# Peptides against a protein of PDB entry 3V4O, part 61

Target 1, 234 residues: chain A of PDB entry 3V4O
Amino acid sequence: DQPLAKDKVALLIGNMNYREHPKLKAPLVDVYELTNLLRQLDFKVVSLLDLTEYEMRNAVDEFLLLLDKGVYGLLYYAGHGYENFGNSFMVPVDAPNPYRSENCLCVQNILKLMQEKETGLNVFLLDMCRKRNDYDDTIPILDALKVTANIVFGYATCQGAEAFEIQHSGLANGIFMKFLKDRLLEDKKITVLLDEVAEDMGKCHLTKGKQALEIRSSLSEKRALTDPIQGTEY

## One batch from the design tools (peptide; aimed at target 1 M128)

Design b2_p28_8_s4 (made by RFdiffusion4, then SolubleMPNN; from b2_p28_8, 12 letters changed)
Fold by OpenDDE base, seed 2:
Structure b2_p28_8_s4 (fold): chain B 234 residues (1-234), chain A 28 residues (1-28)
Amino acid sequence: as target 1 above (234 residues)
Amino acid sequence: SAYEKALEYMKKTGTDDALQSYSPELSP
């Protein structure tokens, strides 16, 4: 039996024009292209660029309001980030230097809130670095996650490593999106799809030994981004 | 294949370009 989504909602955030940190380029193109792809998959997509902390928090809140039982939720982030103690932190454009957890958005907290909505699928695509931030000594005490078995993390890079974009005079995709976009429309379990993306990325000589896709999942059902929405005919 | 398409894109855009990290150098 093919799983069905009650609805499909995605929040895409691309942060580039940081005030106190190096500017990026790829998030613009990546968000744009991912938006188009997800819309082809019948996602309701909210795409935002260069969000301050306040704006990011508001965007997440609004995103959560669109989630409900059985809804597929996808959060994509491209920008600066870090990972401390297994927690992923997205860095707003107005984050100070150095930034700390109180300046950033914790992805795992968002996941917790998504679980409270009883979503059918929670997908996080995090195109950010996962290096430890030594300037942040905060050990977050997070609530335990529910056992929902509907969680997928696609990390653009492995733990403790960096994610990259190619420095080019023109607009181009980041490394992760270059490979993701070619497979995103495939009718496959999302973890299988990402695994194939990982293999494709692994063949890239440019980032060999520097960036590798990591998949972390607890997904007991064959959920795909191509899953039809309830009440629709495919 | 998806890989071939990606490779073609990278060749077109420049595979020998420098990388920009998504991890900024932080200052104390």
Scores: peptide ipSAE 0.293, ipTM 0.700, DockQ to the pose 0.431
OpenDDE base, seeds 1, 3, 4, 5: peptide ipSAE 0.275, 0.033, 0.061, 0.270; ipTM 0.683, 0.452, 0.465, 0.675; seed 5 fails the geometry check

## One batch from the design tools (peptide; aimed at target 1 A26 H80)

Design b2_p29_1 (made by RFdiffusion4)
Pose (drawn by RFdiffusion4):
Structure b2_p29_1 (pose): chain A 234 residues (1-234), chain P 29 residues (1-29)
Amino acid sequence: as target 1 above (234 residues)
Amino acid sequence: SEVEERYEELKETEEEPETENLQSRYSEL
């Protein structure tokens, strides 16, 4: 009755040195912090910085190869992003200005590929803005996803809104990780854990009225990032 | 790892910020 994971795998990407878009600073320290915390939780973690579109597609293919039945899969992205018609896109460092969906990675397509591997848990922590891209002409018409009841999204901000880091950030985490890092080791269902992070973030004066954590979840089983890996000793 | 090396280099050159302002992760199209 203790939920178990076949394995725990994560892919972390922080994009900062954009060629044609404002540069960011905090993704480095955000990725460094989450890498350490997830390693403490026995995840196998690939952590990468400043990825071009080509490098981002390769990184996600490698991550997909590590996924199999019953595996917990987690993807964390810190950098520029946008959201059109409910679909979230991650923007690589080589994105032109303006850019469209073909220059970016669609998170929903990644989730579809993860479900094909029959993972036991799918977690997306998207630490990026979610405003429309006016230059993105295209439409989704993506296939409906299977009902796997194991999907959790922890968006650093609401749809049509911005996610933030501290100006001239230096050593400070961005807003989402500032609060996520204090809770991630808790032995609680990931949905509940993210809800406590949403409450902590609500006390932050800098972001009142402009950034709020959004949890979207269909996870029915009580799964946690602290769940033991099957066949190891707990 | 690259991330750890770059983080350790960042600690040698940067400090905590002295600002209450925010930077968006919006692309400013």

Design b2_p29_1_s1 (made by RFdiffusion4, then SolubleMPNN; from b2_p29_1, 8 letters changed)
Fold by OpenDDE base, seed 3:
Structure b2_p29_1_s1 (fold): chain B 234 residues (1-234), chain A 29 residues (1-29)
Amino acid sequence: as target 1 above (234 residues)
Amino acid sequence: SEVEERYEELKKTETEPETDELQSYSPQL
């Protein structure tokens, strides 16, 4: 039987113009392209750029309000970030130098809140570095996640590694989005789709040995971004 | 939208040549 989504909601954040950190170029292009693709997939998309900590927290709160039982939720982030003790931290544009966990948004905390909404699918696409932040010794104590079997992480890079952008065709584009955009509209289980993106990235001479996609999933059902919304014409 | 407007502006102003060089997202810490 064709899986159905109660609704499909996406929050896209691209942080570029940091106050205390190097500016980026690709997040704008990546957010733009992903927005257009997700809209073709009938996602309700909120796309935001250059968010402060306060604005990011508010955006996440508003995003969570749109989630409910059976809803597909997708969070995309492009910008500076780090990973400590298996927790991913998105860095707001007003974060200090050095930044700490208290200045950033923890993705796993967002996941916990999404699980409480009993969503049908939780997808995180994280286009950021995953290096450890040596200036942050805080060990997050998080509540245990539920066993929902509906979680997919697409990390633009391997644990402890860097994510990159390239200057291509006059515009800077993230490596992850460069390959993701070519397959995103395919009617495939999301983990299968991402695995094919990983293979495409691995075959490119520009990225081989520099950046590799990591997929972390617990997805027991064949869920695709192309799944129709319940109550609509299919 | 702001995203669309900024994208169109970038497209008009960005004149850097295509390169195969990678730029890291890593901040200077």
Scores: peptide ipSAE 0.468, ipTM 0.872, DockQ to the pose 0.712
OpenDDE base, seeds 1, 2, 4, 5: peptide ipSAE 0.346, 0.340, 0.460, 0.360; ipTM 0.817, 0.816, 0.868, 0.824

Design b2_p29_1_s2 (made by RFdiffusion4, then SolubleMPNN; from b2_p29_1, 9 letters changed)
Fold by OpenDDE base, seed 1:
Structure b2_p29_1_s2 (fold): chain B 234 residues (1-234), chain A 29 residues (1-29)
Amino acid sequence: as target 1 above (234 residues)
Amino acid sequence: SEVEERYEELKKIETEPKTDELQSYSPEL
């Protein structure tokens, strides 16, 4: 039988107008389009732009309050970021230059908190760079994760690599969203869907050898973003 | 919403293509 979601909740964050770092453009378009798509999938979507550290932390806290047993949780982030020791850090718009982990939000910490909510599915779509931040030697001490077998990471780029946007018109997507949006509504297991996105991205001449999607998952059930919400008609 | 508002604003001001140049989401540190 097809899995059912108790509810579906998404937090979308697009950071562009950084105070101490280069400004971005695509996150606005990406968040806008993704919002519309996820709403078509019956997600409750909170979409936010240009968040300070304090605002990002509050947004995550509020997002977590919407999660509960069996709920599908999706976190999308587009903006500056880095990865140290396997931990992904989202950079707030008020982050200093250079920034450190204490100035940023650790995705793996959010995952831990999502697991505590006994969610049905945890999806992270991270449209950020994954290069190491050499200015921060802090090794995060993370609590052990539960074995929930319901986790999917879609990294816009490979470990140690960069994510990009194309400097076209103001309505241009980032590279990741450019391909993701074409498949997001497909009724497929989320890992299969992302794999197809990866293949599509791999055909892009502009990013060939520069950006490739990485899927990291522990998903033991055929869960899809299209899964119906329990108690609804489908 | 703020997203919708800013999207519409962006749509108005940036309608013309610029370049195919890639911009990294990694700032200079």
Scores: peptide ipSAE 0.255, ipTM 0.785, DockQ to the pose 0.865
OpenDDE base, seeds 2, 3, 4, 5: peptide ipSAE 0.116, 0.211, 0.139, 0.135; ipTM 0.566, 0.758, 0.538, 0.518; seeds 2, 5 fail the geometry check

Design b2_p29_1_s3 (made by RFdiffusion4, then SolubleMPNN; from b2_p29_1, 9 letters changed)
Fold by OpenDDE base, seed 2:
Structure b2_p29_1_s3 (fold): chain B 234 residues (1-234), chain A 29 residues (1-29)
Amino acid sequence: as target 1 above (234 residues)
Amino acid sequence: SEVEKRYEELKKIEEEPKTDKLQSYDPEL
């Protein structure tokens, strides 16, 4: 039986205009394109740009209120970030220099909260660097995640590496989004879809040896972003 | 529905004035 979503909700965050960090360009177009694609997939999409810590926390809180049993939740982030001890941190535009975990949003904490909502699918698409932040010595003691087998992480880059943007025709797009957008609408298990994106990215000479998609998943069901919403007819 | 209500609340956040709106932002400026 094909899985059904109770609902499909996506929060897209693109941070570019940092106050104390280098500005980015790609998130603008990436968020825009992803928004349009996810809407075609019948996601309820909220896309936000240049969020402060307060705004990001508020957005996540409101996003969580949309989640419930069987709901597909997708969080996309494009911006500065880091990864310490397996924890991914999204950096708000007003983060200090250097930023610390207390200034940032921990993705794994968000995941924990999503699990409490008994979501049908949790997808994180993180277009950020994954280098360690040496200025943050905090080792978060996180509660063990529940075994929900409904989690998919798409990291734009491999562990410890950087994410890049490509400037073409005056536009800057993230490498990840460049390839993701071509396949996102395909009716495939999300992990299979991302694997194909990874292969496409791997064929690109520009990214070879520089950026590779990493997929981390615990997904026991054949869930796709194309899965229909319960009670809807196509 | 509650979901719709919450979605509308999120959309209000989206609609809040931002320094750079998706429709008007030019990263090259």
Scores: peptide ipSAE 0.040, ipTM 0.469, DockQ to the pose 0.043
OpenDDE base, seeds 1, 3, 4, 5: peptide ipSAE 0.199, 0.028, 0.055, 0.099; ipTM 0.574, 0.530, 0.455, 0.481; seeds 1, 4, 5 fail the geometry check

Design b2_p29_1_s4 (made by RFdiffusion4, then SolubleMPNN; from b2_p29_1, 10 letters changed)
Fold by OpenDDE base, seed 2:
Order: sequence, then C-alpha cells, then structure tokens
Structure b2_p29_1_s4 (fold): chain B 234 residues (1-234), chain A 29 residues (1-29)
Amino acid sequence: as target 1 above (234 residues)
Amino acid sequence: SKVEELYEKLKETESEPTTNELQSYSPEL
C-alpha cells in the first residue's frame, strides 16, 4: 500500500549574509532550485533567506502551525552550523562570533515539536557543517523523542566534518544540493533516494575525503517525497 | 518572490567561475 500524505509542507532557509561570519553564496541557488523541485512534488513551500535568530524562530513557529496529523514536514537549511553532542544547530545571520547554542536553533528541538503534531514524515536536510563548537560547552537537555519511526536526517556531511560550496561568480550549488537535485523527484523511499545521492556525491573529486552525506533515519514505512496527498488524483 | 527575484538577478550577472576553491560552512572560530 502506497503511503499517503495528508499534506506536504516545507520550510527552506538559506542563510548567506552573515554579520559576523563569512558570507556564503550557494544557499540562494540551493533554496531556489529546491523550492521548484518540492513544488513539483506538491509541497507547500516557504522559502526564506538571511534570517535573524528572531526571524528563524518565527519561521519555524509558522511552519509548525502548518503541520498536523499525517502531514509531511520537510525542513531544509543551508548555512553555517555546528553539531554538539548529536544536536544540530542552525546559525542565524545575526549570530555573534563565536556563536553559542542560545544564539542558534536546535534542529532536534524542532523535531520534537514536529512529533507533537503527529506528522506523517519528518525530513531534515541540513546543508551545514557538523563540527563541534568548542566555544559552546552547553550540554542541551532535550526532551526524549517519541518513537514515531518517521524521521529522516540528510546531513550534507559526516559528523565532525564540514560542508562546502564552490566559489563561483554566478549560479552555483552547494555540494549537497548539486547532487540532491538530480534525484529529488525520484519515486523512492526517501532514505533510498538519499543513499543514491550519497553515492553520487562520493564521486565528486573536489570533496572526496572532505564531505560525505550521512543519513540518519528511523523510518519504518516506505515514505517518499513523491507520495500523493490524500484526496488528490495521482 | 524575493528568492526568485534575487536568483534572477544573480543569473543575469553570471560569469565564469572565479575559482574552484571550497568555502566551508563553518566559520573560523
């Protein structure tokens, strides 16, 4: 039986114009292209660029309001980030240098809130670095996640590693999106799709040994981004 | 949208790649 989504909602955030950190370029292109792809998959997409901490929190709150039982929720983030103790932190453009957890948005906290909405699928595509931030010694105390078996993390890079973009004067993707976009429309279980993306990325000579996709999932059903919305013809 | 507008502007100014150097999404800390 093909799983159905009650609805499909995506929040895409691309942070580039950091105040206290190196500026990025690829997130604009990545967000744009991913928006178009997800719309082809009948996602309701909110795409935002260069969000402050306040704006990011508001965007996430609004995103959560669109989630409900059986809804597919996808969060994409491209920008600076770090990972401490298995928790991923998205860095707003107004984050100080150095940034700390209180300046950033914890993805796992968002996941918890998504679980409370009884979503059908929770997908996080995190195009950010996963290096430990030694300036943040806070051990986050997070509420235990529920066993929902509908969670997928696509990390643009491995634990403790970096994600990259190629310096370009014009249109250029980040490394992750460069490969993701080629397969995103495939009718495959999302973890299978990402695994293929990982293999494609592994052939990139520029990032070989520097960046590799990591998939972390607890997904007991064959959920795909192509899954039709309930009540629609497909 | 704002994203579309910025994308189109960037597209109009597209030129040859400046470099093939990688920029990390991790700032120097």
Scores: peptide ipSAE 0.277, ipTM 0.811, DockQ to the pose 0.840
OpenDDE base, seeds 1, 3, 4, 5: peptide ipSAE 0.242, 0.254, 0.275, 0.223; ipTM 0.781, 0.711, 0.807, 0.746

Design b2_p29_2 (made by RFdiffusion4)
Pose (drawn by RFdiffusion4):
Structure b2_p29_2 (pose): chain A 234 residues (1-234), chain P 29 residues (1-29)
Amino acid sequence: as target 1 above (234 residues)
Amino acid sequence: DEELEEMREELEEETEEVREEIEEEREEE
């Protein structure tokens, strides 16, 4: 009755040095921090910075190959992003200005590929803005996803809103990771853990009225990032 | 700045190690 994971795998991407868009600073320290915490939780973690579109697609293909039945899969992205018609896109460092959906990675398409591997848990922590891209002409009409009841999204901000880091950030984490890092080691269902992070973030004066954590979850089983890996000793 | 460069190097080393272990496991299979 203790939920188990076949394996725990994560892909972390922090994009900062944009060629044609404002540069960011905090993704480096955010990725460094989450890498350490997830390694403490026995995840196999691939952590990468400043990825072009080509490198981002390759990184996700490698991550998909590590996924199989019952595996917990986690994707964390810190950098520029946008959201059109409910679909979230991650923007690579080589994105032109303006850019469209073909220059970016659609998170929903990645989730579809993860479900094909029959993963036991799918977690997306998207630390990016979620405003519309006016230049993105295209429409989704993506297939409906299977009902796997094991998907959790922890968006650093609400749809049509911005996610933030501290100006001239230096050593400071961005807002999402500042609060996520203090809770991530808790032995609680990931949905509940993210809800506590949402409450902590609500006390932050800098972001009142402009950034709030959004949890979207269909996870029915009580799965946690601290769940033991099957066949190891707990 | 030195500290941020160190964090970047550590991330790169850890990623190399994970990739080497995954390659070895695939060769054994």

Design b2_p29_2_s1 (made by RFdiffusion4, then SolubleMPNN; from b2_p29_2, 9 letters changed)
Fold by OpenDDE base, seed 5:
Structure b2_p29_2_s1 (fold): chain B 234 residues (1-234), chain A 29 residues (1-29)
Amino acid sequence: as target 1 above (234 residues)
Amino acid sequence: MEELEKMREELREEREELLEEIEEEEELK
């Protein structure tokens, strides 16, 4: 029997117009394309651009409130970020320079909250840099994802300044979205789908050895973004 | 370019609507 979603909800955040940091271009197009794709998959999509810390926190909180038993959730972020000691942080547009953890949203904290929602599927996709922030010495204790959390975490990583240059090389999409968009509508288990995206990225001469997709999953069921919503008569 | 600007405006409107909803919910608490 095909798995059913109770509902499908997505929050897409693209931060570009930073006040104290380099402006980005890719998130705009990437959020747009992902929005259109997810709508084709019957997701209810909230797409937001250029969020302040306050707005980001509120948006994430509201998204978390939509997550419940059997719900399919997808959270996508594109923008500046950093990683310290295994902790990833999303940077809001009003973050100071230098920014610190108190100015940013901790991905692992959000994942921790997601795993408590008993979702049918929860996908978290990050398209941000993984550079160390030398101005932040916070070392949070990370809990492992619960086996029953049905969380799939995809982290599209840029190694160093070169990935920033590739994003500015005139590509319409970010590198991650370029490959993701080609496969996102496929009726496959989401981890298989993302693994194929990772392979595609690895085969591309532009991204080989420069960008990779890291996948972490607690998904034990065959869940796909194409799974129908329960009670919908098609 | 026109499609991107339209999308930007739509997303801005969605942002404003979401913020209003959040504010209303916070005021009711």
Scores: peptide ipSAE 0.018, ipTM 0.426, DockQ to the pose 0.413
OpenDDE base, seeds 1, 2, 3, 4: peptide ipSAE 0.017, 0.017, 0.016, 0.014; ipTM 0.428, 0.461, 0.415, 0.456; seed 1 fails the geometry check

Design b2_p29_2_s2 (made by RFdiffusion4, then SolubleMPNN; from b2_p29_2, 11 letters changed)
Fold by OpenDDE base, seed 2:
Structure b2_p29_2_s2 (fold): chain B 234 residues (1-234), chain A 29 residues (1-29)
Amino acid sequence: as target 1 above (234 residues)
Amino acid sequence: DKLLEEMRKELEEHRKEVLEEIEEEKKKK
């Protein structure tokens, strides 16, 4: 039996032009290519660049409103980030230096909200650093993801990606996107697909021992990004 | 970079289209 999505929605955020932090380049190209791929998969894609804290919070809120029973949702973030005590934070472009948790968006909080939506599939992909922020001592209570949430969480580190941000010829992707884009259209269970991406990253001499993709999943069904939308015939 | 600016513009245009679609769907509910 072919799983069906009620709808497919994606929010892609690429932050690069930070006010008080180093500027990035890869997020634009990565968001651009991911947008085009997800469109081929019949996702309604909202792609946003260089969001302030206010704009990011609003974007996530609006995205969450689109999530509902049976909907396939994908949230992608590329930019600065940090991880403290198991909590990951996305950094808006207007974050102060140093930034703190109150200036950033907590990934785990968003995941918690996602799991309440009874989606058919939720994919959250982070392409950001996992370095500790010594200026933030917030210790939030971490809740486990619900088994029924059908959430897949991918965390790719950006360490060493600077070499790929320099465009010498053609489009220069971040390391994660370089491998993801080659497999994203495959008709495979999303966890299998991401695992293969992780393996590809591990085999590459450029990324071996430098970058890794962490995958966490509560997905209990065979769901793929290629699953058709209900009411559509292919 | 000219190419990057073009990409940015395309993303902006597409976003507007999608947002309009979403708003229209909301009105129908």
Scores: peptide ipSAE 0.507, ipTM 0.901, DockQ to the pose 0.851
OpenDDE base, seeds 1, 3, 4, 5: peptide ipSAE 0.502, 0.475, 0.493, 0.327; ipTM 0.899, 0.889, 0.895, 0.862; seed 3 fails the geometry check

Design b2_p29_2_s3 (made by RFdiffusion4, then SolubleMPNN; from b2_p29_2, 9 letters changed)
Fold by OpenDDE base, seed 2:
Structure b2_p29_2_s3 (fold): chain B 234 residues (1-234), chain A 29 residues (1-29)
Amino acid sequence: as target 1 above (234 residues)
Amino acid sequence: SKILEEMRKKLKEETEKVRKEIEEEREKE
């Protein structure tokens, strides 16, 4: 039987113009193109650029309120980030230098909240680095994702991403988005789709050894971004 | 490029709408 979504909602955040950190370029085009693709998939999309800590927290909170039983949710972030002791942090544009956990959003905390919403599908995609922040000594308690959470977590990392962005002028996507956009509309289980994206990245001579996609999932059902919304004809 | 600027404009406008909403809620607190 064809799985159905109660609703489809997405929050896309691209942080580029940091006050105290290097500026990025890729998030603009990536967020823009992803927005258009998700709208083609009948997602209600909110796309935001250059959010402060306060704004990011509010945006995520509002997004979480939209998640409910059977809802398909997608959260995408592109910007600076770091990982300490298994915890990943998204860095707002107003983060100080050096940034600390109290000024950043913890990904694992958000994932924990997502798993409580009984969503039909919840996809969290991170396009940020996983570099350790030596100026942050926070040691969080890590909880495992629930098996029934239907969460798919994609973590795309690129060493030297800034250098890559500088080398490519014009309307070039980030590496992850370049491959993702080619497959995003395919009617496939989302984990299969992302796995294929990962393979594509691995085969490309431009990205081989430079960028990888890590996929973690608790998805036990065949769910696709193309699944229709309940009450609609298809 | 013109296309890039158009993209930026659209996303900034959308962001500004959300910022306005956030600010309005903040003022009510």
Scores: peptide ipSAE 0.414, ipTM 0.866, DockQ to the pose 0.412
OpenDDE base, seeds 1, 3, 4, 5: peptide ipSAE 0.400, 0.368, 0.260, 0.404; ipTM 0.860, 0.847, 0.714, 0.865

Design b2_p29_2_s4 (made by RFdiffusion4, then SolubleMPNN; from b2_p29_2 with E3I E6K E12R E13K E14H E24R E28L)
Fold by OpenDDE base, seed 1:
Structure b2_p29_2_s4 (fold): chain B 234 residues (1-234), chain A 29 residues (1-29)
Amino acid sequence: as target 1 above (234 residues)
Amino acid sequence: DEILEKMREELRKHTEEVREEIERERELE
């Protein structure tokens, strides 16, 4: 049986021009290219740059509203972030320095909301730092993902991405996106695809031993980004 | 880089459109 998506929706966020933190460059090209790739996969894509806290929260809320039974969703974030005691936080461009959890969006909370939507597939990809924030003492309450949630969570660090861009060209991708974009259109189970990306990152002399992709999955079905939308003929 | 600037402008414009929509909704709240 060919898996079918009820719909395909994606939200891509790239934060670069921070007010109180170092500016980034990689998210621009990464978001742009990922947008085009996902559109080739018939995703309805909303791509946003340099969002404030308010804007990020609204964007995520709207994205969550689009998630429903059988829908394929993809959420991608590139920017500053941190991880404390298992909780990951995306940092808006207007976050203060130092930022705290109340200034940021908690990834685990979003994942919790995603699992309630009974999606056909939900992919959450993070390209951000996992460094601890010593100025945030929030204690996490972590719930495990539901076995039937069909959520795939990918976490890649963006450390060294700027150096990588300098080394190659002004249009160079971040490290994670460099490898992801080469495989994204492949007709493979998404977890297999991401695993291959992780392997590619591990084999590359530029990233070997330096960069890793962590994959967490509750996907119990064979689902691919290439799966057709229900009612659509190709 | 001209290509980079084109990418930036395209995404910026789209973002601005969404931002304006968010603001309109905010004003109605």
Scores: peptide ipSAE 0.313, ipTM 0.813, DockQ to the pose 0.415
OpenDDE base, seeds 2, 3, 4, 5: peptide ipSAE 0.309, 0.274, 0.159, 0.308; ipTM 0.813, 0.785, 0.638, 0.813

Design b2_p29_3 (made by RFdiffusion4)
Pose (drawn by RFdiffusion4):
Structure b2_p29_3 (pose): chain A 234 residues (1-234), chain P 29 residues (1-29)
Amino acid sequence: as target 1 above (234 residues)
Amino acid sequence: SSSLSSSSSSLSSSSSSLSFFLSSQLQAR
């Protein structure tokens, strides 16, 4: 009755040195922090910075190859992003200005590929803005996803809004990781854990009225990032 | 001496307020 994971795998990407878009600073320290925390939770973690579109697609293919039945899969992205018609896109460092969906990675397409591997848990922590891209002409018409009841999204901000880091950030985490880092080691269902992070973030004066954590979850089983890996000793 | 001390205190307060204002800024991702 203790939920188990076949394995725990994560892919972390922080994009900062944009060629044609404002540069960011905090993704480095955010990625460094989450890597350490997830390693403490026995995840196998690939952590990468300043990825071009090509490198991002390759990183996600490698991550998909590590996923199989019953595996917990987690994707964290910190950098520029946007959301059109409910679909979230991650923007690579080589994105032109303006850019369209073909220059970016669609997070839902990654989720579809993960479901094909029959993972036991799918977690997306998207630490990016979610405003429309006016230059993105295209429409989704993506296939409906299977009902796997094991998907959790932790958006650093609401749809049509911005996610933030501290100006001239230096050593400071961005807003989402500032609060996520204090809770991630808790032995609680990931949905509940993210809800506590949403409450902590609500006390932050800098972001009132402009950034709030959004949890979207269909996870029915009580799964946690601290769940033991099957066949190891707990 | 009193006028100089008051001007130095005002300048220190303005510099501290400016530092606080700049450090409380946000950058969107």

Design b2_p29_3_s1 (made by RFdiffusion4, then SolubleMPNN; from b2_p29_3, 25 letters changed)
Fold by OpenDDE base, seed 3:
Structure b2_p29_3_s1 (fold): chain B 234 residues (1-234), chain A 29 residues (1-29)
Amino acid sequence: as target 1 above (234 residues)
Amino acid sequence: EEEEERRRREEEEKKRAEEEAEASKLQAL
């Protein structure tokens, strides 16, 4: 039987105009392109740019309010980030230099909260660097995650590596989005779709040996972004 | 034959130059 979503909700965050860090360009275009694609997939999409810590926390809280049992939740982030001890941190535009975990949003904490909503699918697409932040020695004590077998992480790069954007004539696209957009509408299990994106990205000579897509999943069901919403399948 | 080979080399060089120019515009996130 075709898996059904109770609803499909996405939060897209693109941070580019940092106060104390290098400015980025790709998040603008990437958020826009992904918004259009997810809307074609019948996602309810909230897209936000250049969020402060306070605004990011509020956006996540509002996103969580839209989640419920069987809802597909997708979080996309493009911007500065880091990874410490397997925890991914999204950097707000008002983060100090250097930033620490207390200034950032931990993705795994968001996942924990999504699990409490009994979501049908949790997808994280993280278009950020995954280097260790040496200025943050905090070891976060996170609550244990539940075994829900409905989690997919698409990392734009490998652990400890950088993610890149390509700048053309003032416009820029992230390497990850460049390949993701070509396959996102395909009716495939989300992990299979991302695996194909990884292969396409692996053929890119620009980032060969510098950036590679990593898929981390615990997904026991054939869930796709194309799955129909309950009550609208007929 | 020599002219076709020259044209092919010029196209390959142009392609490599375009790829190098594109690679120079990479920025880490």
Scores: peptide ipSAE 0.400, ipTM 0.774, DockQ to the pose 0.423
OpenDDE base, seeds 1, 2, 4, 5: peptide ipSAE 0.376, 0.381, 0.384, 0.396; ipTM 0.757, 0.752, 0.760, 0.761

